# Ledger of designs, part 28: peptides against a protein of PDB entry 3KDP

Target 1, 230 residues: chain A of PDB entry 3KDP
Amino acid sequence: PFLIFIIANIPLPLGTVTILCIDLGTDMVPAISLAYEQAESDIMKRQPRNPKTDKLVNEQLISMAYGQIGMIQALGGFFTYFVILAENGFLPIHLLGLRVNWDDRWINDVEDSYGQQWTYEQRKIVEFTCHTPFFVTIVVVQWADLVICKTRRNSVFQQGMKNKILIFGLFEETALAAFLSYCPGMGVALRMYPLKPTWWFCAFPYSLLIFVYDEVRKLIIRRRPGGWVE

## One batch from the design tools (peptide; aimed at target 1 I167 A175)

Design b2_p17_5_s2 (made by RFdiffusion4, then SolubleMPNN; from b2_p17_5, 10 letters changed)
Fold by OpenDDE base, seed 4:
Structure b2_p17_5_s2 (fold): chain B 230 residues (1-230), chain A 17 residues (1-17)
Amino acid sequence: as target 1 above (230 residues)
Amino acid sequence: TLDLILEFTLELVKSLL
C-alpha cells in the first residue's frame, strides 16, 4: 500500500495506524494459532528437513507468501480503495499524481473526475473512509490466508478445522476489526471511520480466490510430488 | 467505472509483478 502511494503518487490507501492494527492487532493471535495446528496426516511419510541444507524460509515460501498470496491480498485492498474513490467521483486514472494536491491543506478546489471541487477536509474524510474498508478487506483475505497455512500439502478438507485456537483467532480478528470499525470515537482516535456493512463483502472474491488458488496448488503437489510448485 | 477499475487494477498488478 505505502509503496504504491509513493510510486503512483496517489492518496494514501492505508494509514499507518491501520497498518499497526493489522500487524499488532488482527494478525498476532491467528499467527500464533498456527503453532497449535495438528500435524498433517502424511507427515510421518515425509523425510525430516535437513537443518543444515534446508532453510526454514526458502525461496518457495517467500514466493508463495509475498509473491502470490500477498499480491492477491494487496489487490483486494486496492480494489476496495478504488471502488470507494470512484463512488466519490475519483476515477482510478485521475488519482495518479493527485497526492501532492490532495495532501495540500491550502488547496480547497481539487477537482474530481466530474469537475466537482473538493475541500481539504472533504478529501481527508474520503481518504479516511478508505482506510477502514481497506483494513477490513485485509482481515477478510487473512481468513483465507490463515486457513491455507494450516497445511503444506494436504487439502484443508483433509486436515479439517480441528484447531480451536485457530478458530478462536478467526473470531478474534473479526471481532477486533468490527470493534475498530464501528466503536464510537474510532474516527477521532484512529482515523478509522465507520464503513457500510456491505464493504465486508468486497473482499470475498479475493478471499475465495486465495483459497481456490492454494487448494489447486496443493492438488497439483499431491498429484505431482517434487514439482516446481512444491 | 467498474471496468475501468478492473483494468487499472490489472495494469497495476502487471507493473508490480
Scores: peptide ipSAE 0.006, ipTM 0.376, DockQ to the pose 0.026
OpenDDE base, seeds 1, 2, 3, 5: peptide ipSAE 0.000, 0.000, 0.000, 0.000; ipTM 0.286, 0.269, 0.277, 0.338

Design b2_p17_5_s3 (made by RFdiffusion4, then SolubleMPNN; from b2_p17_5, 10 letters changed)
Fold by OpenDDE base, seed 4:
Structure b2_p17_5_s3 (fold): chain B 230 residues (1-230), chain A 17 residues (1-17)
Amino acid sequence: as target 1 above (230 residues)
Amino acid sequence: TLELILEFIRKKVEELL
């Protein structure tokens, strides 16, 4: 999100406070829950990792985490961001290069795609209105990310959802996201304005896409071991 | 009280950023 903010010079899609809420709030318990996941049924049939040659973080893992899943997550977040801004009169094409004028407190006549002028205060309200739905979108796509991280090769349907700590983590991160989004005073305290309940559903297609993509990937790995997809 | 605590935290974080 922040890279696109810099490269495209668009209004800030996700605030620093919301990023901290993701990294330190919603993601911690789910990540810890993976330590309690049951071993895959075929783990003893795999060769042991060579600690001298096999890195824990390799190019394949980076490609999967940042290049594939992370890209789908980012697309989900940006979809929500662009929809909210479009509903407020700012079409995606109009946002390109707008950051400089958007963030200037002395410019009070920034025009939207329909010629309506926006004061600095009005623009910041719209920006902060985007941060919470973007945050919630990330939480929703992280549900799928957490579930797919249960296994490297086996389908989630083969592994099952037996990890009670992981299930607790999914409820905890969702409850925390709801608390941060709807608790009175969060708009003042954290600049997290309350969102319409419908915004929770904006991420669902992307969450499903992540899940389907990973299940297909795992299916290919099972059918063709040692492929470039592994 | 919660709002005041959160506002304090927010301000401190913003000062560090």
Scores: peptide ipSAE 0.026, ipTM 0.648, DockQ to the pose 0.024
OpenDDE base, seeds 1, 2, 3, 5: peptide ipSAE 0.021, 0.019, 0.022, 0.022; ipTM 0.614, 0.584, 0.605, 0.611

Design b2_p17_5_s4 (made by RFdiffusion4, then SolubleMPNN; from b2_p17_5, 10 letters changed)
Fold by OpenDDE base, seed 1:
Structure b2_p17_5_s4 (fold): chain B 230 residues (1-230), chain A 17 residues (1-17)
Amino acid sequence: as target 1 above (230 residues)
Amino acid sequence: TLELILKFVKELVEKLL
């Protein structure tokens, strides 16, 4: 998110506070829950990692985490961001380079794509209105990310959803996201303005995409062991 | 990143003042 904010000079899609709410709030309990996941059925048939030759963080993991899943998550967030801004009169093309004028307190006549002028205060309300749905979008795509992280090679359908702590984590992160989104005063405290409940659904296609993508990946790994996808 | 951190810190300071 932040790289695109700099490179494209768009209004801030996700605030620092919302990022902290993801990293320290919604993702922490789910991540810890993975420690309680049952071992894959074939784990004892795999050779131990060689600590001298095998990196814990390898190129495949970086490619998967940052290059694949992270990109889909970012696309989901930006999709929600662009939809909200478009509904408020700011088409995606119009947002390019707009940040400088957007963030200027003295410019109160920033035009949207339809020629409507927006005051600094109005623009900041719209910006902060984007932060919450972007945050919620990340939480929704993290549901899929957490579920796919249950296994390296086995399908989630083979592994099942037996980890009660992971299930609790999914509810906790969702409840926390709802609390941060709808609790009175969160707009002042965290700049997280309430979102329409319909905005939760904007992430669902991306969450499904992550899930399907990883299940297909795992299927390929199972059918072609030792491939570049592993 | 630094500007955003600085902006966040500034905003946090402005909220605390």
Scores: peptide ipSAE 0.000, ipTM 0.290, DockQ to the pose 0.018
OpenDDE base, seeds 2, 3, 4, 5: peptide ipSAE 0.000, 0.000, 0.000, 0.000; ipTM 0.275, 0.304, 0.312, 0.316

Design b2_p17_6 (made by RFdiffusion4)
Pose (drawn by RFdiffusion4):
Structure b2_p17_6 (pose): chain A 230 residues (1-230), chain P 17 residues (1-17)
Amino acid sequence: as target 1 above (230 residues)
Amino acid sequence: VFVVLAVVLVVSIVVVF
């Protein structure tokens, strides 16, 4: 978001104070939760890892959290900023520029895509209304994430969901977000504004895409263990 | 336990809403 904020001079979809709600808020518990994960094989049957090669974090990993499942998380994140604004007037393209004027505290008279003229706090209360649910489609996608960052070889149906803590992380992560958006306060404290029902289910096809994509990966590997995908 | 937890959260969210 902060990257396109520079590219398409677009109204900032995801705010800063909004980011220290992901890893400090929703994400903490769900992550702590993997540490409780049983194995995927007789680990004490493999030669010991090798400090020089096969590191903790590596090419093949960053090529995943950043290059892959990372992007599909954003295409879902933007897609609802694009919905929050059009369902409220600003049909996408009439956005490719606004910021310069939009962020102006004096230009209280700015055309949308119909004619309607918005003040400052009038449209910002929508910009923050835009954060508030980018901050969700992010938590929504992290369901499909927290469930495939669970295993690295086994289908979720081979390993199942016996992690009676990771599941808590879900219920928490999600509900925490709702509370962070409906309590009388989170608006005037965090630029968090209540959401309309239809609003939450945005990232859903995307969460389910992240999900399906990862499952198919693992399968390939297990069918071709030396092959390219692995 | 998770069912109960879910109900509680749903009810809490509806009330807050």

Design b2_p17_6_s1 (made by RFdiffusion4, then SolubleMPNN; from b2_p17_6, 15 letters changed)
Fold by OpenDDE base, seed 1:
Structure b2_p17_6_s1 (fold): chain B 230 residues (1-230), chain A 17 residues (1-17)
Amino acid sequence: as target 1 above (230 residues)
Amino acid sequence: EIEEYKKKLEEEIEKLR
């Protein structure tokens, strides 16, 4: 998100505090949960065919898969961001290069895509309105990510959700998202405006996309053991 | 309720800026 913010010079879609909340609140517990997850039986039983080459290839493939999932997560967040801004009169094309004027408190006549002028305060309200949905989008997408990361080859339906720590992690991140979205004062404290319940659903297509992607990936791995998709 | 909270937050942010 931050890289796109810099490259496109768009208004900041996700605040630093929100990023910290993701890293500390939503990523740590799941990561711990995965550490306590029973290793997939096929991963533990698989003797390395060639310890040097297969390990490196496998690490690269895992890294690429996680990178792809991360990109899908980011795309989900940006989609939500662009939808919110578009609903407020700022079309995606108009946001390109707007950051400088957007962040300038002395410019109170920034025009939206429809010629409406926005004060600095109004712009910042809209910006902060994007932070919460972006965060929630990440959380919802992370639901799928956490579930799929439990297994490398087995379907989620085969492995199930037996890890109580994972369930706790999912609950915790959801509770945190709800708290940050609906607790009074979070807008001022964390730059997170209240979220309409409808915005939670904006992330679901991306969560589903990740789920489908991973299930397809796993299916390919199961059908072609030792393939490049591992 | 959410709209009321949003409005309050908007007002608070406006006062702080």
Scores: peptide ipSAE 0.021, ipTM 0.538, DockQ to the pose 0.038
OpenDDE base, seeds 2, 3, 4, 5: peptide ipSAE 0.017, 0.018, 0.017, 0.017; ipTM 0.562, 0.507, 0.528, 0.514

Design b2_p17_6_s2 (made by RFdiffusion4, then SolubleMPNN; from b2_p17_6, 14 letters changed)
Fold by OpenDDE base, seed 1:
Structure b2_p17_6_s2 (fold): chain B 230 residues (1-230), chain A 17 residues (1-17)
Amino acid sequence: as target 1 above (230 residues)
Amino acid sequence: EIEELLKKLKEEIEKLR
């Protein structure tokens, strides 16, 4: 997100505080919860990795984690960001290169896509209004990420949702997201302004997309063991 | 609706300042 912010010179879609909330608040407990997940039914039937040839973290894993799933996650966040800004009069095309004027406190007549002038304060309110739903979008997408991370090969339907700690993790990250989104003072403290509850649903298509994508991937792996998709 | 929300947010921010 930050790279796109710099490259496209768009208003900041995700603040540093929100990033920290993701990394420290919403990711840790779910990640720890995976340590308590039941092993896949076939894990003990797998050949041990060759420590000389098989890297613990390989290019395929990096590509999957950061290249594919991470991109879908980012797309979900940006989608929410662009929708919110568009609803506030700033179409995505208009946002390109707008950062310089957007962040200038002395410019109080930045025009939106419809010719409405926005003061610096108004622009910052809209910007910070985007941070919360972007964050929430990440959390909703992380639901799918966490669920799909339960297994590498088995379907979630086969593995089930027996890990109570994982369920607690999902609840915790959701509760934290709700707290950060709706608790009074969070707008001032964390620049996370309240969002309409309907914005929680904006991420659902992307969460579903990740889930379906991973289930299809796992299905392919099951049908073609040792393929490039693994 | 968004304008009203922005207005409310602005008012809340002003109250906190």
Scores: peptide ipSAE 0.013, ipTM 0.462, DockQ to the pose 0.035
OpenDDE base, seeds 2, 3, 4, 5: peptide ipSAE 0.000, 0.000, 0.006, 0.000; ipTM 0.232, 0.277, 0.356, 0.266; seeds 2, 5 fail the geometry check

Design b2_p17_6_s3 (made by RFdiffusion4, then SolubleMPNN; from b2_p17_6, 14 letters changed)
Fold by OpenDDE base, seed 1:
Structure b2_p17_6_s3 (fold): chain B 230 residues (1-230), chain A 17 residues (1-17)
Amino acid sequence: as target 1 above (230 residues)
Amino acid sequence: EIEELKKKLEKEIAELR
């Protein structure tokens, strides 16, 4: 997200506070929960791989898969961001290069895509209105990510949701997202303005996409053991 | 002030729709 912010010179899609909430609030608990996840039934039954050849290939494939998931997650956030700004009169094309004027407190006549002038305060409200939905989008996408991360090969339908700590982590991040989205004062304290409930649904296609992607990947691995997708 | 400004913004957005 930050790289796109710099490269495209768009208004900041995700604030520092939201980044911290993701890193500390939504990533840590799930990561710890994975330490308590029951080993995948097939992982423990697998013979030791050749440590020199099989580990390197597997690490590359894992890194690519997680990299792709991370990119899908980021795209989900940006999608939500662009939708919100578009609803506020700023089309994605108009946002390119707008950051300099957007962040200038002394410019109070920044025009949107429809010729409406926006004061600095109005622009910042719109910007901060994007932070909460972006965060929520990340959380919703992380639901799928966390669920899929518990298994290497087996479908979530096969292993099930038996880790109570993981379930608690999912609940915690969701509760945090709800708290940050709807608790009074969060706009002032955290620059996270209240979220319309409809914005939660903007993340669902991407969450589903990640879920489907991983299930397909796992299906391929099950059908072609030792393939390049593993 | 922020809430008032938000309401104003929402009104302006609604007028554009």
Scores: peptide ipSAE 0.014, ipTM 0.423, DockQ to the pose 0.026
OpenDDE base, seeds 2, 3, 4, 5: peptide ipSAE 0.014, 0.000, 0.013, 0.015; ipTM 0.450, 0.249, 0.371, 0.450; seed 5 fails the geometry check

Design b2_p17_6_s4 (made by RFdiffusion4, then SolubleMPNN; from b2_p17_6, 14 letters changed)
Fold by OpenDDE base, seed 2:
Structure b2_p17_6_s4 (fold): chain B 230 residues (1-230), chain A 17 residues (1-17)
Amino acid sequence: as target 1 above (230 residues)
Amino acid sequence: EVEELLKELKERIEELR
């Protein structure tokens, strides 16, 4: 998120403190929970070829998977960010390069995509209104990401939800998201303004899409072992 | 509609302060 903020020169979509809350509060517990997931049945059937090379390959694959999860989460967050700003009159194209004027407290006539002028105070309210939904969106997307990443080839329906630690992680991150979103003082402390309950559902279509995509991917892998999709 | 939303948000922010 921060890199895109710099590159695109858009208003800040997610505060630094919020990023820390994600990394320490929402990402850590789920990541640990995945370590306790049962090995996939097909992995256990594979004879060890070369323990050294196979371990390195597995570590690279795991690292790549975690990198992909982070990218998917960021995409979900940015989707929500752009939706909120668009609903407030700022289309995505208009946000490009707007940061300099957006952050200038002396400019009180920044125009949106429809020619409406926004004061500095109004802009900052909208900006900080994006922080909480961005965070919540990451959590919602992470529900799907955690579920799909628990297996490599097996369907979620085949593997089931046996890992109690993973289930606990899902509830923990959800509870944390609710706490940060609705606890008094979070707007002042974390620049996370209160969230309408409807925004919890903003990422649901996206989460469903990635879930379906992963199930299809896994189905293809099962039908064509060793294909490029693996 | 945007003005009403901003008013609501301001009120919520003030309640959280």
Scores: peptide ipSAE 0.014, ipTM 0.399, DockQ to the pose 0.034
OpenDDE base, seeds 1, 3, 4, 5: peptide ipSAE 0.000, 0.000, 0.006, 0.006; ipTM 0.255, 0.200, 0.361, 0.311

Design b2_p17_7 (made by RFdiffusion4)
Pose (drawn by RFdiffusion4):
Structure b2_p17_7 (pose): chain A 230 residues (1-230), chain P 17 residues (1-17)
Amino acid sequence: as target 1 above (230 residues)
Amino acid sequence: VPLIIASVLFIIGFVYF
């Protein structure tokens, strides 16, 4: 988001104070939760790991959290900023520029895509309304995430969901977001504004895509263990 | 209603835990 904020001089979809709600808020518990994960094989049947090679974090990993499942999480994140604004007037393209004027506190008279003229606090209360649900489609996608960052070889149907804590992390993560958006306060404290029902289910095809993509990966590997995918 | 649903989710989460 902060990247395109520079590219398409677009109204900032995801705010800063909004980001310290992901890993400090929703994300904390779900992550702590993996540490409670049983194995995937007789680990005490493999030679010991090797401090020089096979590191904790590596090429093949970053190529995943950043290069892959990372992007698909954003395509879902933007897609609802694109919805929050068009369902409220600003049909996408009439956005490719606004910021310069948009962020102006004096230009209270700005055309949308119909003619309607918005003040400052009038449209910002939509910009923050834009954060508030980017901050969700992010939590929504992290369901499909927290469930495939669960295993690295086994299908979720081979390993199942016996992690009676990771599941808590879900119920928490999600509900925490709702509370962070409906309590009389989170608006005037965090730029968090209540959402309309239709609004939450945005990232859903995307969460389910992240999900399906990862499952198919693991399959391939287990069918071709030396092959390219692994 | 959203707050009630969220609360229920916590309850379910704690029970399940």

Design b2_p17_7_s1 (made by RFdiffusion4, then SolubleMPNN; from b2_p17_7, 13 letters changed)
Fold by OpenDDE base, seed 2:
Structure b2_p17_7_s1 (fold): chain B 230 residues (1-230), chain A 17 residues (1-17)
Amino acid sequence: as target 1 above (230 residues)
Amino acid sequence: DVLKLAQELLELGREIL
């Protein structure tokens, strides 16, 4: 999010406070819950990792986490961001380079894609209106990410949902997201304005995409052990 | 307080960048 904000000079899609809420709030309990996941049924049939050649965090894991899944998560958030701004008169093409004028308190006549002028205060309301749905989009995508992280090779359908702590984590992150989104005063305290309930569904296609992608990946790994997909 | 500080730092970052 922040890199695209700098490179494209677009209005800030996700606030620093919301990022902290993700990193410290919604991600922490789910991540810890993975430590309590049941071992895969075939784990004892796999060869031990060679500690000299096989790093715990290899290039492939980094590529999967940051280069693939992280990109899909970011795309989900940005999709929500662009939809909200487009609904408020700012088409994606018009947002390119707009940041400088957008963030200038002295410019009160920033035009949208339809020639409507926006005051600084109005622009900031729209910006902060984007933060909460972007945050919620990440949380909804994280449901799929957490579920796919249960296993390295086996399908989630083979592993099942037996980890009660993981299930608790999913409820906790969702409850926290709802609290941050709808609790009175969050707009002032966190710059997180309340969102329409319909925005929760904007991430569902991306969550499904992540889930299907990883299940297909795991299927390929099971059929071709030692392939480039591992 | 931490949230206010984060917001202030964000605003400062926007003014500098």
Scores: peptide ipSAE 0.013, ipTM 0.354, DockQ to the pose 0.021
OpenDDE base, seeds 1, 3, 4, 5: peptide ipSAE 0.008, 0.008, 0.000, 0.009; ipTM 0.406, 0.423, 0.266, 0.397

Design b2_p17_7_s2 (made by RFdiffusion4, then SolubleMPNN; from b2_p17_7, 13 letters changed)
Fold by OpenDDE base, seed 5:
Parts: C-alpha cells; structure tokens; sequence
Structure b2_p17_7_s2 (fold): chain B 230 residues (1-230), chain A 17 residues (1-17)
C-alpha cells in the first residue's frame, strides 16, 4: 500500500499507525496459534527434506505468502479505498497525482471529480475515514490467510477447526479490530474514524477468493505430487 | 527486525503528521 502511495501520488490509503496495529496487534496471536495445529494425516508419507539443499522456507512458499496472497490482500484494501473515495466524489483517475495538493494545508479549494471544493480539514476527514475500512479489510482477509495456513497439502475441510487457540486468535484479532475502529478517541489517537458496519462485508469476496485459490492449489498438489505448485 | 520496523514506521508517521 505504501509503495503505491509513493508511485501513484494518491492520498494515503493506510496510516503507519494502522500498519503497526496489523503487524504487532492483530497478527501476533493468530501466528502463534499455528504452532498448536495438528499434523497433517499424510505427514509421515512425505520424504524427509535434505537439510543441505532444502530450505525450511523455500522460494515457492515465499512466492505464495508474500507474492500471490499479499497481492490479493492489497487489492482488497485498495478496492475498499477507491469505493469510499468515489462515494465522496473522488473517482480513481482523479486521485492520481492529487497527493501534493491533498496534503497541503494552505490549499482549501481542491476539487473533486464533480467540481465540489474540499477544505484541508474535510479532505483529512475523508482520508482518515478510508484508513479504518482498509485496516478492517486486511483483518477480514487475514481470517482466510490463517485458515489456509493450517495445512500445506490437505484441504481445510479434511483438517477441520479443532485448534481452539487458532479460534481464539480469530476472535482476538476481530475484537481488536472492532475496538480500534469504534472506540471513542481513536480518531484523535490513531486517526481512525468510525466505520459503517456494512464495510466489513466489502472484504468478504477477497477472503473467499483466497480460500478458494488455496483449496484449488492444494487439490492440484494432491493430484500431482512433486509439481511446481507445491 | 520487527521492532526496528515499528520504530521506523512510528518515525515516518510523525513526519507525515
């Protein structure tokens, strides 16, 4: 998100404080919960890795975790961002290059796509209104990410949801997200203004996409072991 | 690394304010 902010010169889609809340707040307990996941039923049928050639984190795992899944997460967040700004009169094309004027406190007549003028204060309210939905979108997508990480090859439906610590992690990250989004004073403290409850559902298609994508990937691995998809 | 990243992000957040 921050790279696109710099390259496209758009208004800031996600605040730095919000990023810290994701990395240190919402993701910590869920990540630890994976250590308590039950082993896959076929783990003993796999060949032992060669410790000299096979890294614990291989290029395929990196590509999946940081490349493919990360891109879907970013797309979900940006979709929410662009929808909110469009509803407030700023179409996506109009946002390109707008950051310089958007962030200037002395410019109080920035025009939207419909010719309405926005003061600096009004623009910042809209910007901070985007931060919370972007954050919540990431949390909702993280539900799918955590669930798909339960297994490498078996379907989640085969593995089930028996890990109580993982379930607790999902509730914890959701409760934290709700607290940061709706607690009084978060607008001043974190620049996160309250979110309309309907925006929680905006991320669901992307969460579902991640889940379906990973289940299809795992299905291919089970049918064609030793492929590049593993 | 996470703590360093956090510190850097906090610093950037202060600069953007």
Amino acid sequence: as target 1 above (230 residues)
Amino acid sequence: DVLELARRLLELGKEIR
Scores: peptide ipSAE 0.009, ipTM 0.398, DockQ to the pose 0.022
OpenDDE base, seeds 1, 2, 3, 4: peptide ipSAE 0.007, 0.007, 0.007, 0.005; ipTM 0.383, 0.413, 0.425, 0.279; seed 1 fails the geometry check

Design b2_p17_7_s3 (made by RFdiffusion4, then SolubleMPNN; from b2_p17_7, 13 letters changed)
Fold by OpenDDE base, seed 5:
Structure b2_p17_7_s3 (fold): chain B 230 residues (1-230), chain A 17 residues (1-17)
Amino acid sequence: as target 1 above (230 residues)
Amino acid sequence: DVLELAKKLLELGKKIL
């Protein structure tokens, strides 16, 4: 989020407080739940890691976590952001370079793509209206991310959903996301304005994409052991 | 175009759920 905010000079897509709510709120219980996952059926057929040559954090793990899955998550959030701004008259092309004027409290005549002028207060309401759906988009994509993390090689359909702590984590993160999105006063306290319930569905294609992508990856690993994808 | 894409994605999401 912040890298694109700086490079493209667009209005802030996700607030710092909202990021802290992801990192410290919605992601902790799900991450802990993975420690209680059942071992894969083939784990004892794998050779132990060589501690001298094999790193715990390797290039493959970094590529999957940050390069692939993290990019799909970011694309989902940015998609929601661009849709909301477009619904409010700001087309994606018009957002490029707009940040400087957008964040200036003394400029009250910022024009949208249709020539409508926006006051500073109106612009900040629209910006904060984007933060909540972006956050919710990340939570919905995290459902898929958590589920794919249950296994390294086996399909999720082979592993099943037997981990009750993981299921609890999915409900907890969703309930927390709903609380932060709809509780009265969150607009003032966290700059998170309520979103229409329909915005929860904007993330579903990206969540499905992550799930399908990882299942295909795992299928390739099972069919061709020792490939660069493992 | 973006709004139409958003509507299509929302409709797709409603069909999955």
Scores: peptide ipSAE 0.006, ipTM 0.283, DockQ to the pose 0.041
OpenDDE base, seeds 1, 2, 3, 4: peptide ipSAE 0.006, 0.000, 0.000, 0.000; ipTM 0.322, 0.244, 0.244, 0.234

Design b2_p17_7_s4 (made by RFdiffusion4, then SolubleMPNN; from b2_p17_7, 13 letters changed)
Fold by OpenDDE base, seed 5:
Structure b2_p17_7_s4 (fold): chain B 230 residues (1-230), chain A 17 residues (1-17)
Amino acid sequence: as target 1 above (230 residues)
Amino acid sequence: DVLKLAEELLKLGREIL
């Protein structure tokens, strides 16, 4: 998010406080829950890792975690961001280069794509209105990410949802996201304004995409052992 | 305090980048 904010010079899609709430709030309990996951049925049939040649963090893992899944998460967040700004009169093409004027408190006549002028206060309200749905979009995508992390090779349908700590983690992160989004005073304390309930559904296509993508990947690994996809 | 810290981290991020 922040890299695209700098390169494209667009209004800030996600605040630093909201990023910290993801990294320290919503992700910790779900990540710890994976330590309590049941071993895959075939784990003891795999050869031991060679500690001299095989890194714990390899190029395949980095490509999957940061390159593929991380990009789908970012696309989901940016989709929500662009839809909200478009509904408020700012089309995606008009946002390019707009940040300098957007963040200037002395400019009160910033025009949208339809020629409507926006005061600094109005612009900051719509910006902070984008932060909460972007955050919620990440949480909804994290549901799929956590579920796919239950297994390396087996389908989630083969593994099942027996880990009660993981289920608790999914409810905890969702409850925390709802609290941060709707609790009175969060607009002042965290710059997180309340979102319409419909915005929770904007991430569902991306969450489904992650799930389908990983299940297809795992299916390929099961059918073609020793491929570059493993 | 968290908002001030976040603003300072944003400033620092803008200076490093």
Scores: peptide ipSAE 0.013, ipTM 0.387, DockQ to the pose 0.022
OpenDDE base, seeds 1, 2, 3, 4: peptide ipSAE 0.011, 0.009, 0.009, 0.000; ipTM 0.367, 0.322, 0.384, 0.263

Design b2_p17_8 (made by RFdiffusion4)
Pose (drawn by RFdiffusion4):
Structure b2_p17_8 (pose): chain A 230 residues (1-230), chain P 17 residues (1-17)
Amino acid sequence: as target 1 above (230 residues)
Amino acid sequence: LFVVIFVVLVVSIVLVY
């Protein structure tokens, strides 16, 4: 978001104070939760790891959290900023520029895509209404994430969901977001504004995509263990 | 237990909404 905020001079979809709600808020518990994960094989049957090679974090991993499941999380994140604004007037393209004027506190008279003229606090209360649910489609996608960052070889149907804590992390993560958006206060404290029902289910095809994509990866590997995918 | 947690959260969210 902060990257395109520079590219398409677009109204900032995801705000800063909004970001210290992901890893400090919703994400903390779900992550702590993997540490409770049983194995995937007789680990005490493999030679010991090797401090020089096969590191904790590596090429093949960053190529995943950043290069892959990372992007698909954003295509879902933007897609609802694009919906929050068009369902409220600003049909996408009439956005490719606004910021310069949009962020102006004096230009209270700015055309949308119909003619309607918005003040400052009038449209910002939509910009923050834009954060509030980017901050969700993020939590929504992290369901499909917290469930494939569960295993690295086994299908979820081979390993199952016996992690009676990771599941809590879900119920928490999600509900925490709702409370962070409906309590009389989170608006005037965090730029968090209540959401309309239709609004939550945005990232859903995307969560389910991240889900399906990861499952198919593991399968390939298990069918071709020396092959390219692994 | 998870059902209970779910119900509690749903009810809480509906009331807050």

